# Ledger of designs, part 24: peptides against a protein of PDB entry 8YR4

Target 1, 309 residues: chain A of PDB entry 8YR4
Amino acid sequence: PRGSPALQLVVLICLGLMGLERALNVLVPIFYRNIVNLLTEKAPWNSLAWTVTSYVFLKFLQGGGTGSTGFVSNLRTFLWIRVQQFTSRRVELLIFSHLHELSLRWHLGRRTGEVLRIADRGTSSVTGLLSYLVFNVIPTLADIIIGIIYFSMFFNAWFGLIVFLCMSLYLTLTIVVTEWRTKFRRAMNTQENATRARAVDSLLNFETVKYYNAESYEVERYREAIIKYQGLEWKSSASLVLLNQTQNLVIGLGLLAGSLLCAYFVTEQKLQVGDYVLFGTYIIQLYMPLNWFGTYYRMIQTNFIDMEN

## One batch from the design tools (peptide; aimed at target 1 R185 L240 M299)

Design b2_p14_3_s4 (made by RFdiffusion4, then SolubleMPNN; from b2_p14_3, 10 letters changed)
Fold by OpenDDE base, seed 3:
Structure b2_p14_3_s4 (fold): chain B 309 residues (1-309), chain A 14 residues (1-14)
Amino acid sequence: as target 1 above (309 residues)
Amino acid sequence: SLLQEELELERKLE
């Protein structure tokens, strides 16, 4: 359906790079484990130096825990610019064509600036959502599945179960708390718009306000609107802190359970010291993108509601 | 902080 074979090739390359990022997310912890094991065994310097150099190179390709700073992620983002621009332009042209098909009465009833603002917000929202789903949501879910499979195959099945239960509980609580939080955010945004409208109305009626010496009254009404806004902003911010703490608690409990189990297996000589370090490193790597999952879920919900209206 | 980054991301997406 994308009429340019060049853009189709770029999409395939980006999908290949996404697959490479998934492989790096598994390999980086493995190589770090191997370094710790080689250090524990007092292995020869040549073997250690090769493994360290390979680890640093893989870590450079992967980037930091945010996933956005790695060479592979940067290359993917760079190649995706052309696909995003093509998609944005196609959506903009579809909206623009649809606006021209609308009746003259619809155009006369709305200010041209408001119509353009709605079109720009619609285009940015759709393009942003699609990029976000493809590059953040899907890869994060894939990394969780790969993590469960990896721990189930190369560790005891109990590790796979701990990761499964931890991630399932994390996702469920993230959804539930995000849906609860969305009510406070909508109330905040509605009050922000009402406060802004009051300020604009006061400024448009400046001559009338000055004529009646009502400046103090308008300032007090604006102060009351700000206080009401700040009360809703506090609820929104407090609900975000509650979300983050709930997420951190779930990951902390999963890390605790898995770390204790790993330590036990190391004492029984079933696992090496490096495997303990691998588990902790891998769970932290899974946690970093998951912190944004609440924001992802809310964007998906907002855009679905905006498409139904 | 993750809170500030989330608020900034939320603001860029609205």
Scores: peptide ipSAE 0.032, ipTM 0.701, DockQ to the pose 0.708
OpenDDE base, seeds 1, 2, 4, 5: peptide ipSAE 0.024, 0.024, 0.025, 0.023; ipTM 0.695, 0.678, 0.690, 0.670; seeds 1, 2, 4, 5 fail the geometry check

Design b2_p14_4 (made by RFdiffusion4)
Pose (drawn by RFdiffusion4):
Structure b2_p14_4 (pose): chain A 309 residues (1-309), chain P 14 residues (1-14)
Amino acid sequence: as target 1 above (309 residues)
Amino acid sequence: SSFNEADATEYETS
């Protein structure tokens, strides 16, 4: 925010809260391991109670689910509401002030609905791009790297390889499948618009009664158009199911390999009982934000082209 | 924001 000083402080607080969320993401599974290790060795009730209370408090600060739930990141959403409102207002006002100074030939040439749709989509694009990228993409790519470092240095050497291969395969397959699915989606959307246009045309022209008893003909053409649309929709949604399945299979294979290796190492007195639940919890924690990357890829590309317009 | 949310929802459901 170029103008106001009160908002730069809020931006800095938001970035600090993002860092704190990354620290909590690392910290909570460690406390879960400590609780399990204390529990297996018959520890007194005092230290167990205090450690349990601390773990619960950390789980409360971190998202109880999917990271979009914690007290942190919600304070962020609140402050970002206040900040993103300023950018939205500024961009809209700049567009509106520019559109009123162009010459007459320009306005006589182009329609109004198209020009206004471009502007609205542009403002929404800039806002969404800032939110998606800064607060949902980079933090997850940071979480993957932090996890790789933690497992490769403080846990063992092989688990770094396991996490690295799993996440690399997950990202590559997600992008590869996403481009194909986008092609299918566009193909389906064009037909959906054509079906809506046919229905609007048949409704507007109540001449069907005059030039024939052509109600049946208008109904049949509508049915044919619906069938074509449904075929394209089935293709697109089946592609979506395939993407979900391949992502789930990749994560499952990574979890299986890590769990088996951790169990074997625990039986050989190399690792403690808590390390198993540490690995499991951390793998699930990494998986939860990764579930929405094909959508992020699609939205970033669409919003980039829209902002360019 | 609402436009992007709607697009994301339609993309994820179909």

Design b2_p14_4_s1 (made by RFdiffusion4, then SolubleMPNN; from b2_p14_4, 11 letters changed)
Fold by OpenDDE base, seed 3:
Structure b2_p14_4_s1 (fold): chain B 309 residues (1-309), chain A 14 residues (1-14)
Amino acid sequence: as target 1 above (309 residues)
Amino acid sequence: MELNEEEKRKWESR
């Protein structure tokens, strides 16, 4: 936002809060490790109670993964409303200005309601794309990098390698399978629109259908369109299950390999029991946003295609 | 885990 220093400050604060969220994602597992170690060592209640209280406070700030917004995420979202509104308004005004620069022939060929719908879709697509990139994609990639660095420095290089390989394979398979699924989804959406258009056309021509007693014919044609849609819907849904299962398998293998290695190092007294718990907790925390990555990737692709139209 | 389009709309509305 080049025009308002106040909005620039809000953006900087939001970026700072995003950095704080990344720090919390590292600190929460560390404090949980410390609790487990203190419990194992039978530490004094005062030290344990302080560490537990600190952990709960940090967990309140972090929140519980992708579905439950922590305090920091809520504060960021709240502050971002003003930036989003400014960006949306600016995009909307740019689109509106551009529409007024278009030829009269372009306007005469389109219904005013269609033009407005295109403008609204364009604005929502741009603002949505930016939001997903900044708040979901970039932070997720940052968490992965931070995770790799953390495990490489504070554990063993082998843990960093396992996380790297697991996350790289996960992301690659997510992209490849999502691109493959996009074909089925596009076919489904096209058939849905065709089925809906047929129903609307039949209902608009109700008098003609009644005049020819063609009601049974229209119903049968609608049934055929539904069956064709359901066949495409099944392919889309089945491909989603395949994606989810593939993702689950990759994370499961990474968790297995890392957990076995961690358990081995605990038996060799190179790591503590708390470090085993930290690894498992941290991998699950990395998995939670990654679980949505396929959705974000698909949204980004859809929004790019909607902007080209 | 991709959100279903309905869950996706619910998430976009939050």
Scores: peptide ipSAE 0.024, ipTM 0.681, DockQ to the pose 0.131
OpenDDE base, seeds 1, 2, 4, 5: peptide ipSAE 0.024, 0.022, 0.022, 0.022; ipTM 0.674, 0.656, 0.664, 0.670; seeds 1, 2, 4 fail the geometry check

Design b2_p14_4_s2 (made by RFdiffusion4, then SolubleMPNN; from b2_p14_4, 10 letters changed)
Fold by OpenDDE base, seed 3:
Structure b2_p14_4_s2 (fold): chain B 309 residues (1-309), chain A 14 residues (1-14)
Amino acid sequence: as target 1 above (309 residues)
Amino acid sequence: MEINEQEAKDWEER
């Protein structure tokens, strides 16, 4: 943000916190590995207790799941509220200024409520897109790259290759299947709107429907519209299950290949038992935010379409 | 698991 040094400092702090989250995503599995190794070696209680306490503290900072529940993520989100409000207000004022520059003929052809809805959609689209790119997409891609580098350097080049192939295939299939399913979702949403419009029109004309004793006819027409909607909803939901299952299969194959290779190297005494646990923990940790990647990709596409309209 | 396709819809409806 050009013009407020305070907001620039907040952005820099948020970027620093994002870097800290990436470091925590590497450190948490490492400390968990170290606990497993210390337990296997029957290490003294003092060393074990310090490592466990440090792990729990790092896990508190990292959080779980999508990362949104961690202390660092919550602190970042809290600090970002001021930046988001500034950005939203700036976009809203730019759209509002542009609407005032438009011809009288453009305004006379549209209802004021439609103009406001276009302005709100434009603002939400731009601010939403930016937030998803910065806080979800870019960090997830960074975590994958860091994971590939980490496994390539500290395990073996084969582990880095397995993670690379697994994540590349996962992302490619996620995009392709999400684009394929978008047509079913659009058809569903169009039919939902048509079904809702039919119900609204029937209810607004309630007196006319009563006068002609046409209630049974309107109910049957609404039933047909619901059945048509449910047929499209089923296609949308079935395509989502197919996406989720495809994603699960790719991660399962990557986890299988890497876990077998890790187990083999543990039997050869090249890796420790804790390294097997680290690999599994790290892959599952990478998988959790990737589960949302299809949703983020779709939201990005929707937001781009809403910016072009 | 796109658990929050509903939360993403709730974000598109706001």
Scores: peptide ipSAE 0.022, ipTM 0.678, DockQ to the pose 0.156
OpenDDE base, seeds 1, 2, 4, 5: peptide ipSAE 0.020, 0.020, 0.021, 0.020; ipTM 0.671, 0.669, 0.661, 0.673; seed 5 fails the geometry check

Design b2_p14_4_s3 (made by RFdiffusion4, then SolubleMPNN; from b2_p14_4, 9 letters changed)
Fold by OpenDDE base, seed 4:
Structure b2_p14_4_s3 (fold): chain B 309 residues (1-309), chain A 14 residues (1-14)
Amino acid sequence: as target 1 above (309 residues)
Amino acid sequence: MDLNEEEARKWETR
């Protein structure tokens, strides 16, 4: 945000809070590990109580791994409202200025309400895209990289490799299946708009439909449009289930491979019981934001195509 | 789980 030092400070604070979220994502599993190890060792109550209290406090700051419910994430979102409003207003003014620079022929060919709707969609798309990239996509990728580094350094290179392969496969399949799915979603949205337009047109021409006793014909045409929509909706929804299941299988296989390897190293006394719990907790924690990655990728892809139009 | 596809649809339908 050029021209407001206050908004620049808010952006820096938000970036600092994002860094804190990344630190919490590592610390929470570590403290949970430490609790399990202290319980296993039958450590004194004072040490255990301090570690548990610290864990609960860190977990409150983190917000259960959903990334949206933590105190730090909520504080970041709250502070970002002013930056988002500034960015939205700036984009809206740029679009509005650009619309005024367009030829009279362009304006005469379009209804003013359609032009405004294009401007609002463009503003929302750019502002949304930027927010999802900065606050969801980049942090999730950072957490994966931090996880790979952490497991490679503190466990064994094999754990880092499992996380790397699992996350790389997850991201690749998410992209490929999301791109495939986008075709069904676009077809669904196009048919939804066509079905709605037909209903509106029939209702606007109500007197004409009544005069010709064409009510049954309009209802039948509307039914056919709904059936066609539902066929596309089913494909969209079924493709989403397939995406979710594919994601779940990849994470499940990674969790299985890593958990078996961790259990093996615990039996060989190379790792502690707490390290097994840490691995499982950390993988599940990485999985939660990754569940949204397909949505973010789609929003990125949609917004890029909407910017080319 | 793209649970927020409906919320993302609300963002696309604005």
Scores: peptide ipSAE 0.026, ipTM 0.686, DockQ to the pose 0.150
OpenDDE base, seeds 1, 2, 3, 5: peptide ipSAE 0.022, 0.021, 0.027, 0.022; ipTM 0.685, 0.673, 0.696, 0.688; seed 3 fails the geometry check

Design b2_p14_4_s4 (made by RFdiffusion4, then SolubleMPNN; from b2_p14_4, 11 letters changed)
Fold by OpenDDE base, seed 3:
Structure b2_p14_4_s4 (fold): chain B 309 residues (1-309), chain A 14 residues (1-14)
Amino acid sequence: as target 1 above (309 residues)
Amino acid sequence: MELNEEERKRWESR
């Protein structure tokens, strides 16, 4: 944010908190590994209790799931509210100023409600796009890179390669299938709008419909429009299930390959039992935000299209 | 797992 040093400081703190989240994403699996190793070695209770307490504390800071439920993430989100409000207001004022610079002919051709809707959509699209890019997409990519580096350095280069191939294939298939399904979603939304417009038009012309006793005809036309919509909705929903299943299969294969390799190295006494648990927990942790990547990609595309219009 | 559009709308509204 240009012009407010306080908001710049808040942005820097939020970036620092994002860095801390990345560190927690590495540390939490490491501490969990250490617990498993200490349990396997029958370590003294005091060492185990400290490691467990530290792990639980780190888990409290990290949170679970998509990373949005941790203390650090919640604190970041809380601090970001002011930055978001500033950015939203700045975009809204820029759009509003630009609208006032437009020709009278442009304004006379548009309804006042349409102009407001353009301003609101523009502001929401820009602020949403930035938030998804900075807080979801970039961190997820960073976690993948950190994961590849970690496994390459502390395990074997083969683990780094498995994670790289798995995540690259996952991302590529997510993008390709999301692009492919976008056509079905667009067709569905277009047909939804057409079906709604037909219902509104029929109801606005109620007197004419009644005058011609055409109620049954209008109902049948509406039924046909609904059936056409449901056919497109089914394609959209089925394509989503296919995406989810494809993603699950890729992660499953990556987890299988890496888990088998890890188990083999544990049998060869090159790795500890805790390292097997670390690999599994880390891969699952990387998978959680990736589950949303298709959604984020779709939202980014939608917001980009909404900004161009 | 990509959220259904309805689930997404519910999640965006929270």
Scores: peptide ipSAE 0.025, ipTM 0.690, DockQ to the pose 0.120
OpenDDE base, seeds 1, 2, 4, 5: peptide ipSAE 0.024, 0.022, 0.023, 0.023; ipTM 0.669, 0.652, 0.663, 0.668; seeds 1, 5 fail the geometry check

Design b2_p14_5 (made by RFdiffusion4)
Pose (drawn by RFdiffusion4):
Structure b2_p14_5 (pose): chain A 309 residues (1-309), chain P 14 residues (1-14)
Amino acid sequence: as target 1 above (309 residues)
Amino acid sequence: SSDFLEDVETAEDS
């Protein structure tokens, strides 16, 4: 925000809260390991009670699920509401003030609905791109790197390889499948618009009664168009199911390899009982934000082209 | 699982 000083402070607080969320993401599974390790060695009730209370408090600060739930990141959403309102207003006003100064030939040439759709989509594109990228993409790529470092240095050497290969395969397969699915989606959307146009045309022209008893003909053409649309929709959605399955398979293989290696190492007195639940919880925690990357890829590309327009 | 797929489609439509 160029103008106001009160908003730069809010931006800095939001970035600090993002850092704190990353620290909590690292911290909570460590406390879960500590609780399990204290529980297995018959510890007194005092230290166990205090440690349990602390773990619960940390789980409350972190998202109880999917990270979009915690007290942190919600304070962030509140402050970002206040901040993103300013950018939206400024961009809309700049577009509106520029559209009123162009010459007449320009306005006589182009329609109004198209020009206004471009402007609205542009403002939404800038806002969404800032939100998606800064608050949902970079933090997750940072979480993956932090997890790789933690497992490779403080846990063992092999688990770094396991996490690295799993996440690399996940990202590569997600992008590869997503481009194909985008092609299918566009093919389906064009036909959907054509079907809607045919239905609107048949409704507007109540001449079907005049030039024939052609109600059946209009109904049959509509059915054919619906069938074509449904075929394209089935293809698109089947592609979506395949993408979900391949992502799940990749995470599952990573979890299986990590769990087996951790169990074997615990039986050989190299690792403690809590390290098993640490690995499991952390792998699930990494998986949860990764569930929405094909959508982020599609939206970033679409919003980039829209902003360019 | 089905709700998740519908949410993905709805998010893309947005």

Design b2_p14_5_s1 (made by RFdiffusion4, then SolubleMPNN; from b2_p14_5, 11 letters changed)
Fold by OpenDDE base, seed 1:
Structure b2_p14_5_s1 (fold): chain B 309 residues (1-309), chain A 14 residues (1-14)
Amino acid sequence: as target 1 above (309 residues)
Amino acid sequence: FQEELEEEKRLLES
């Protein structure tokens, strides 16, 4: 943000906290590995207790893999409120100034309440999109890249290849199934708006409907519109279940292949028991934020379409 | 849009 050095400092602190979250995503599995190795070696209680205390502290800072419950994520979200408010206000003022520059003919054709609703949708869409890209999409892609590099350097290249293939297949299927699902969601939203418009028009013409005793006819037309909506809603919900199940199968196959390979290398004494636990823990940590990737991708597509209108 | 995200967030957390 040009003009406020305080907000620029807050952005730099938030970027530093995002870097710390990426470091914690690697350190937490490493410390958990070290606990399992120390337990296997029957290490002295003082070393074990220090490593466990350090792990619990790092886990408190990290929180759950969704990024919503960790101390560092909560601190980042808290500091970002001021930056979000500044960005929102700037976008609102830009939209408002642009609306004032539009021709009188454009304003005479639209109700003021419709214009404000378009402006509010545009502002929320842009600000939401930027926040989701910066705080969810980019960090998740960074964690995948860091994971591939980590497993390729500290394990065998085969582990890096399994993670790469699993995550590439997961992302590709998530995009393809989400694009397919977006057609059903658009049809559902269009039918919802049409059903609501029919209900409003029937209620506005209540006197005419009552005069002609057409109440039963209007109720039957509304029932047909609801049945058509529910048929589209079912397709939308069923497509979401299909997406979630496809994602679960891809991660399950990647976890199975990598866990079997880890178990084999532990049996060959090339890896320790803690390294098996590290792989499983790290893959589960990557999976948690990826569940939201389909929602974020759909949001990105919807916001681009709403900005073109 | 945040409401739709919070609703989908609730549906994925349930």
Scores: peptide ipSAE 0.016, ipTM 0.573, DockQ to the pose 0.136
OpenDDE base, seeds 2, 3, 4, 5: peptide ipSAE 0.015, 0.016, 0.016, 0.015; ipTM 0.566, 0.570, 0.586, 0.556; seed 4 fails the geometry check

Design b2_p14_5_s2 (made by RFdiffusion4, then SolubleMPNN; from b2_p14_5, 11 letters changed)
Fold by OpenDDE base, seed 1:
Structure b2_p14_5_s2 (fold): chain B 309 residues (1-309), chain A 14 residues (1-14)
Amino acid sequence: as target 1 above (309 residues)
Amino acid sequence: FEEQLKKEEELLNS
């Protein structure tokens, strides 16, 4: 971004974080392999525990294998919000100023076609939501229950308790943080509609704006409305990063507790190396769809509110 | 995930 050295520094930091994500994608599998080797060799507990703790820490930084929900990705996304807002505002102001340079004939010709396209999107949204509920939410809840039962029966009861506590805390925090962030999203959407209405009113009064040479005044009022909108958008986007980071932390703690306990039982010859691999793989598989649970919950709440109206 | 979430959120608000 030209004109802000602070935003240029943020871009450089974000590029550095993207490089770190690539390094983590290589390191995490290496540490995982090292754990499997140390378990196979019956290495001393101190070396094993250190390697497991280091792996879980690296996995916390990376996230659920996609990197998108890891600490490094969340930090990148959080820092990038201001850069995105600067770029968006610049593009919106350029488009708005250009629209005021266009002829009245261009403005009159576009009004009729947009209304029909809104109705088709609403029906597709409801059908999509039902599909997400049936094919993602319900199966994920079933997999959690099956996992708790499996780990309680075939592993020690302590594993079932860790999975139960981890998933219960994950779901509870996901709901609570999603309900909290919904307030910021509603405020953002209300301000977006108000900002759009101001742009429409300015463009409808195009002849009057031209007659008074008030184009610069209307652009400045629109800029102020965008700045107010971006203040609410930042709260919405920052609350999403907080949700993802909270989810990543809960899964990281569950993975740490369960992986250390599993490694200990393998050293005591109560479990096999394959059981350690199974636990880690299963927790990661549960984590992938659960990242979307907050969005599905919010989509459900929004559609219920839209159906009550 | 976040970009897909934003796109799905934009698709639901549209």
Scores: peptide ipSAE 0.020, ipTM 0.631, DockQ to the pose 0.180
OpenDDE base, seeds 2, 3, 4, 5: peptide ipSAE 0.016, 0.018, 0.016, 0.017; ipTM 0.590, 0.628, 0.592, 0.612; seed 3 fails the geometry check

Design b2_p14_5_s3 (made by RFdiffusion4, then SolubleMPNN; from b2_p14_5, 12 letters changed)
Fold by OpenDDE base, seed 3:
Structure b2_p14_5_s3 (fold): chain B 309 residues (1-309), chain A 14 residues (1-14)
Amino acid sequence: as target 1 above (309 residues)
Amino acid sequence: ELEQLRREEELLRA
């Protein structure tokens, strides 16, 4: 935000915290490796206890699951609230100013409630898009790149190649299947809106429906609309299962190939047992945010289409 | 679980 140096500093701090999250995503698996190696070597309790304590502290900073529950992520989210509010308010004021510049003919053709809904959707779409790009998409891509570099430098070029091929195939299939799935979702949403409109129209015309004793007819029409909706919902849900299963298969194949290669190098004494655990942990950690990538991609596409309209 | 969270997130953001 160009207008407030304080908000610019907060943005820089948030970017620094995002960099720290990327570092934690590398360090947490490394410390977990070190614990496994120390346990295997039967190292003295003092060194083990220090490494475990350090690991738990790093894991507290990183968080678990989607990565959104870690201390660093929570601190970033907290600091970003003011930036989001400033950005939202600026977009709202720009939209509102633009609406006042529009011709009287444009306003006379639209209900005030529709104009406000357009403004709210526009603001939400822009602010949402920016948040997803900056906090979800870019960090996920950065983690993949960092992962490829890390495995290429500290393991073998073959591990970097496996991660590269796995993640490239995963992203490509995610995009292709998500674009295919978007057709079913649009059809579902259109039918949902049509089904809702029929229910609203029937309820608004309640007196007319009662007067003509047409209740059974309106119920049957609503039932037909629900059945049609459920048919489209099934296609949408089935396509989601197919996406998730395809993603799981790609990651499973990458994990299998890399785990077998790692096990082989451990048998040759080129890698330690902890390095096997590191590889598996790191790949699973990369996989967690990637499950959401299809959702982010779709939201990005939807928000771009909503901005063009 | 992740699919349910994804559906909930898709519902909350729609």
Scores: peptide ipSAE 0.024, ipTM 0.661, DockQ to the pose 0.357
OpenDDE base, seeds 1, 2, 4, 5: peptide ipSAE 0.018, 0.014, 0.019, 0.016; ipTM 0.587, 0.542, 0.619, 0.564

Design b2_p14_5_s4 (made by RFdiffusion4, then SolubleMPNN; from b2_p14_5, 11 letters changed)
Fold by OpenDDE base, seed 3:
Structure b2_p14_5_s4 (fold): chain B 309 residues (1-309), chain A 14 residues (1-14)
Amino acid sequence: as target 1 above (309 residues)
Amino acid sequence: MQEKLKEEEEKLES
């Protein structure tokens, strides 16, 4: 935000909190490993109690399975409200100024309600895109990179390779299946709009429909439109299930390969039991935000196409 | 749970 030093400071604090979230994503599994190792070694209660208390505190800061419920994430979201409001207001004012610069012929050719709807969709799309890009996409990619580096440095290089191959395959398949799925979603949305338009046209012409006793005919036409919509909705939903299953299969194979390798190294006394638990916990933590990557990718594509038109 | 949340987000984007 050019022009407000206070908002620039808030952005810097939000970036610092994002860095802290990345650190917590590494530290939480490490502390959980340490608890498992201390339990295995039958360590003194004082050391165990301190490590458990520290883990629970770090877990409170990180949050649960939905990455948005942690104290750090909530604080970031709270501080970001002011930046979002400033950005939205700036985009709205730019669009509004641009609308006033447009020719009278452009305004006479469009209904004011359509112009406002385009403006509101434009502002929400831009602001949403920026928020998803900065707070979900970039952090998720950073967590993957940090994970690959961590496993390559502190585990055997084979673990870093497994995570790299798993995440690369996951991202590639997510993109490919999401692009394939986007065709079904667009067809569904087009048919939804056509079905809604038919219902609106029938209701606007209700006097004519009543005059000709055509109510049963309009109901049957609406039923046919609904059946056609449901056929496209089923394809969209079935393609989502296929995406989720493909993602789950890739993560499952990565988890299997890495868990077997970790178990082998534990049997050779090269790794501790806690390292097995760390690997599994960390992969599951990476999976949670990655599940939404297909949604974010589609939002990015939709918003780019809507900016080119 | 996560699958339903994806479907709900997809409906919110429509």
Scores: peptide ipSAE 0.023, ipTM 0.675, DockQ to the pose 0.382
OpenDDE base, seeds 1, 2, 4, 5: peptide ipSAE 0.019, 0.018, 0.019, 0.020; ipTM 0.642, 0.627, 0.647, 0.662

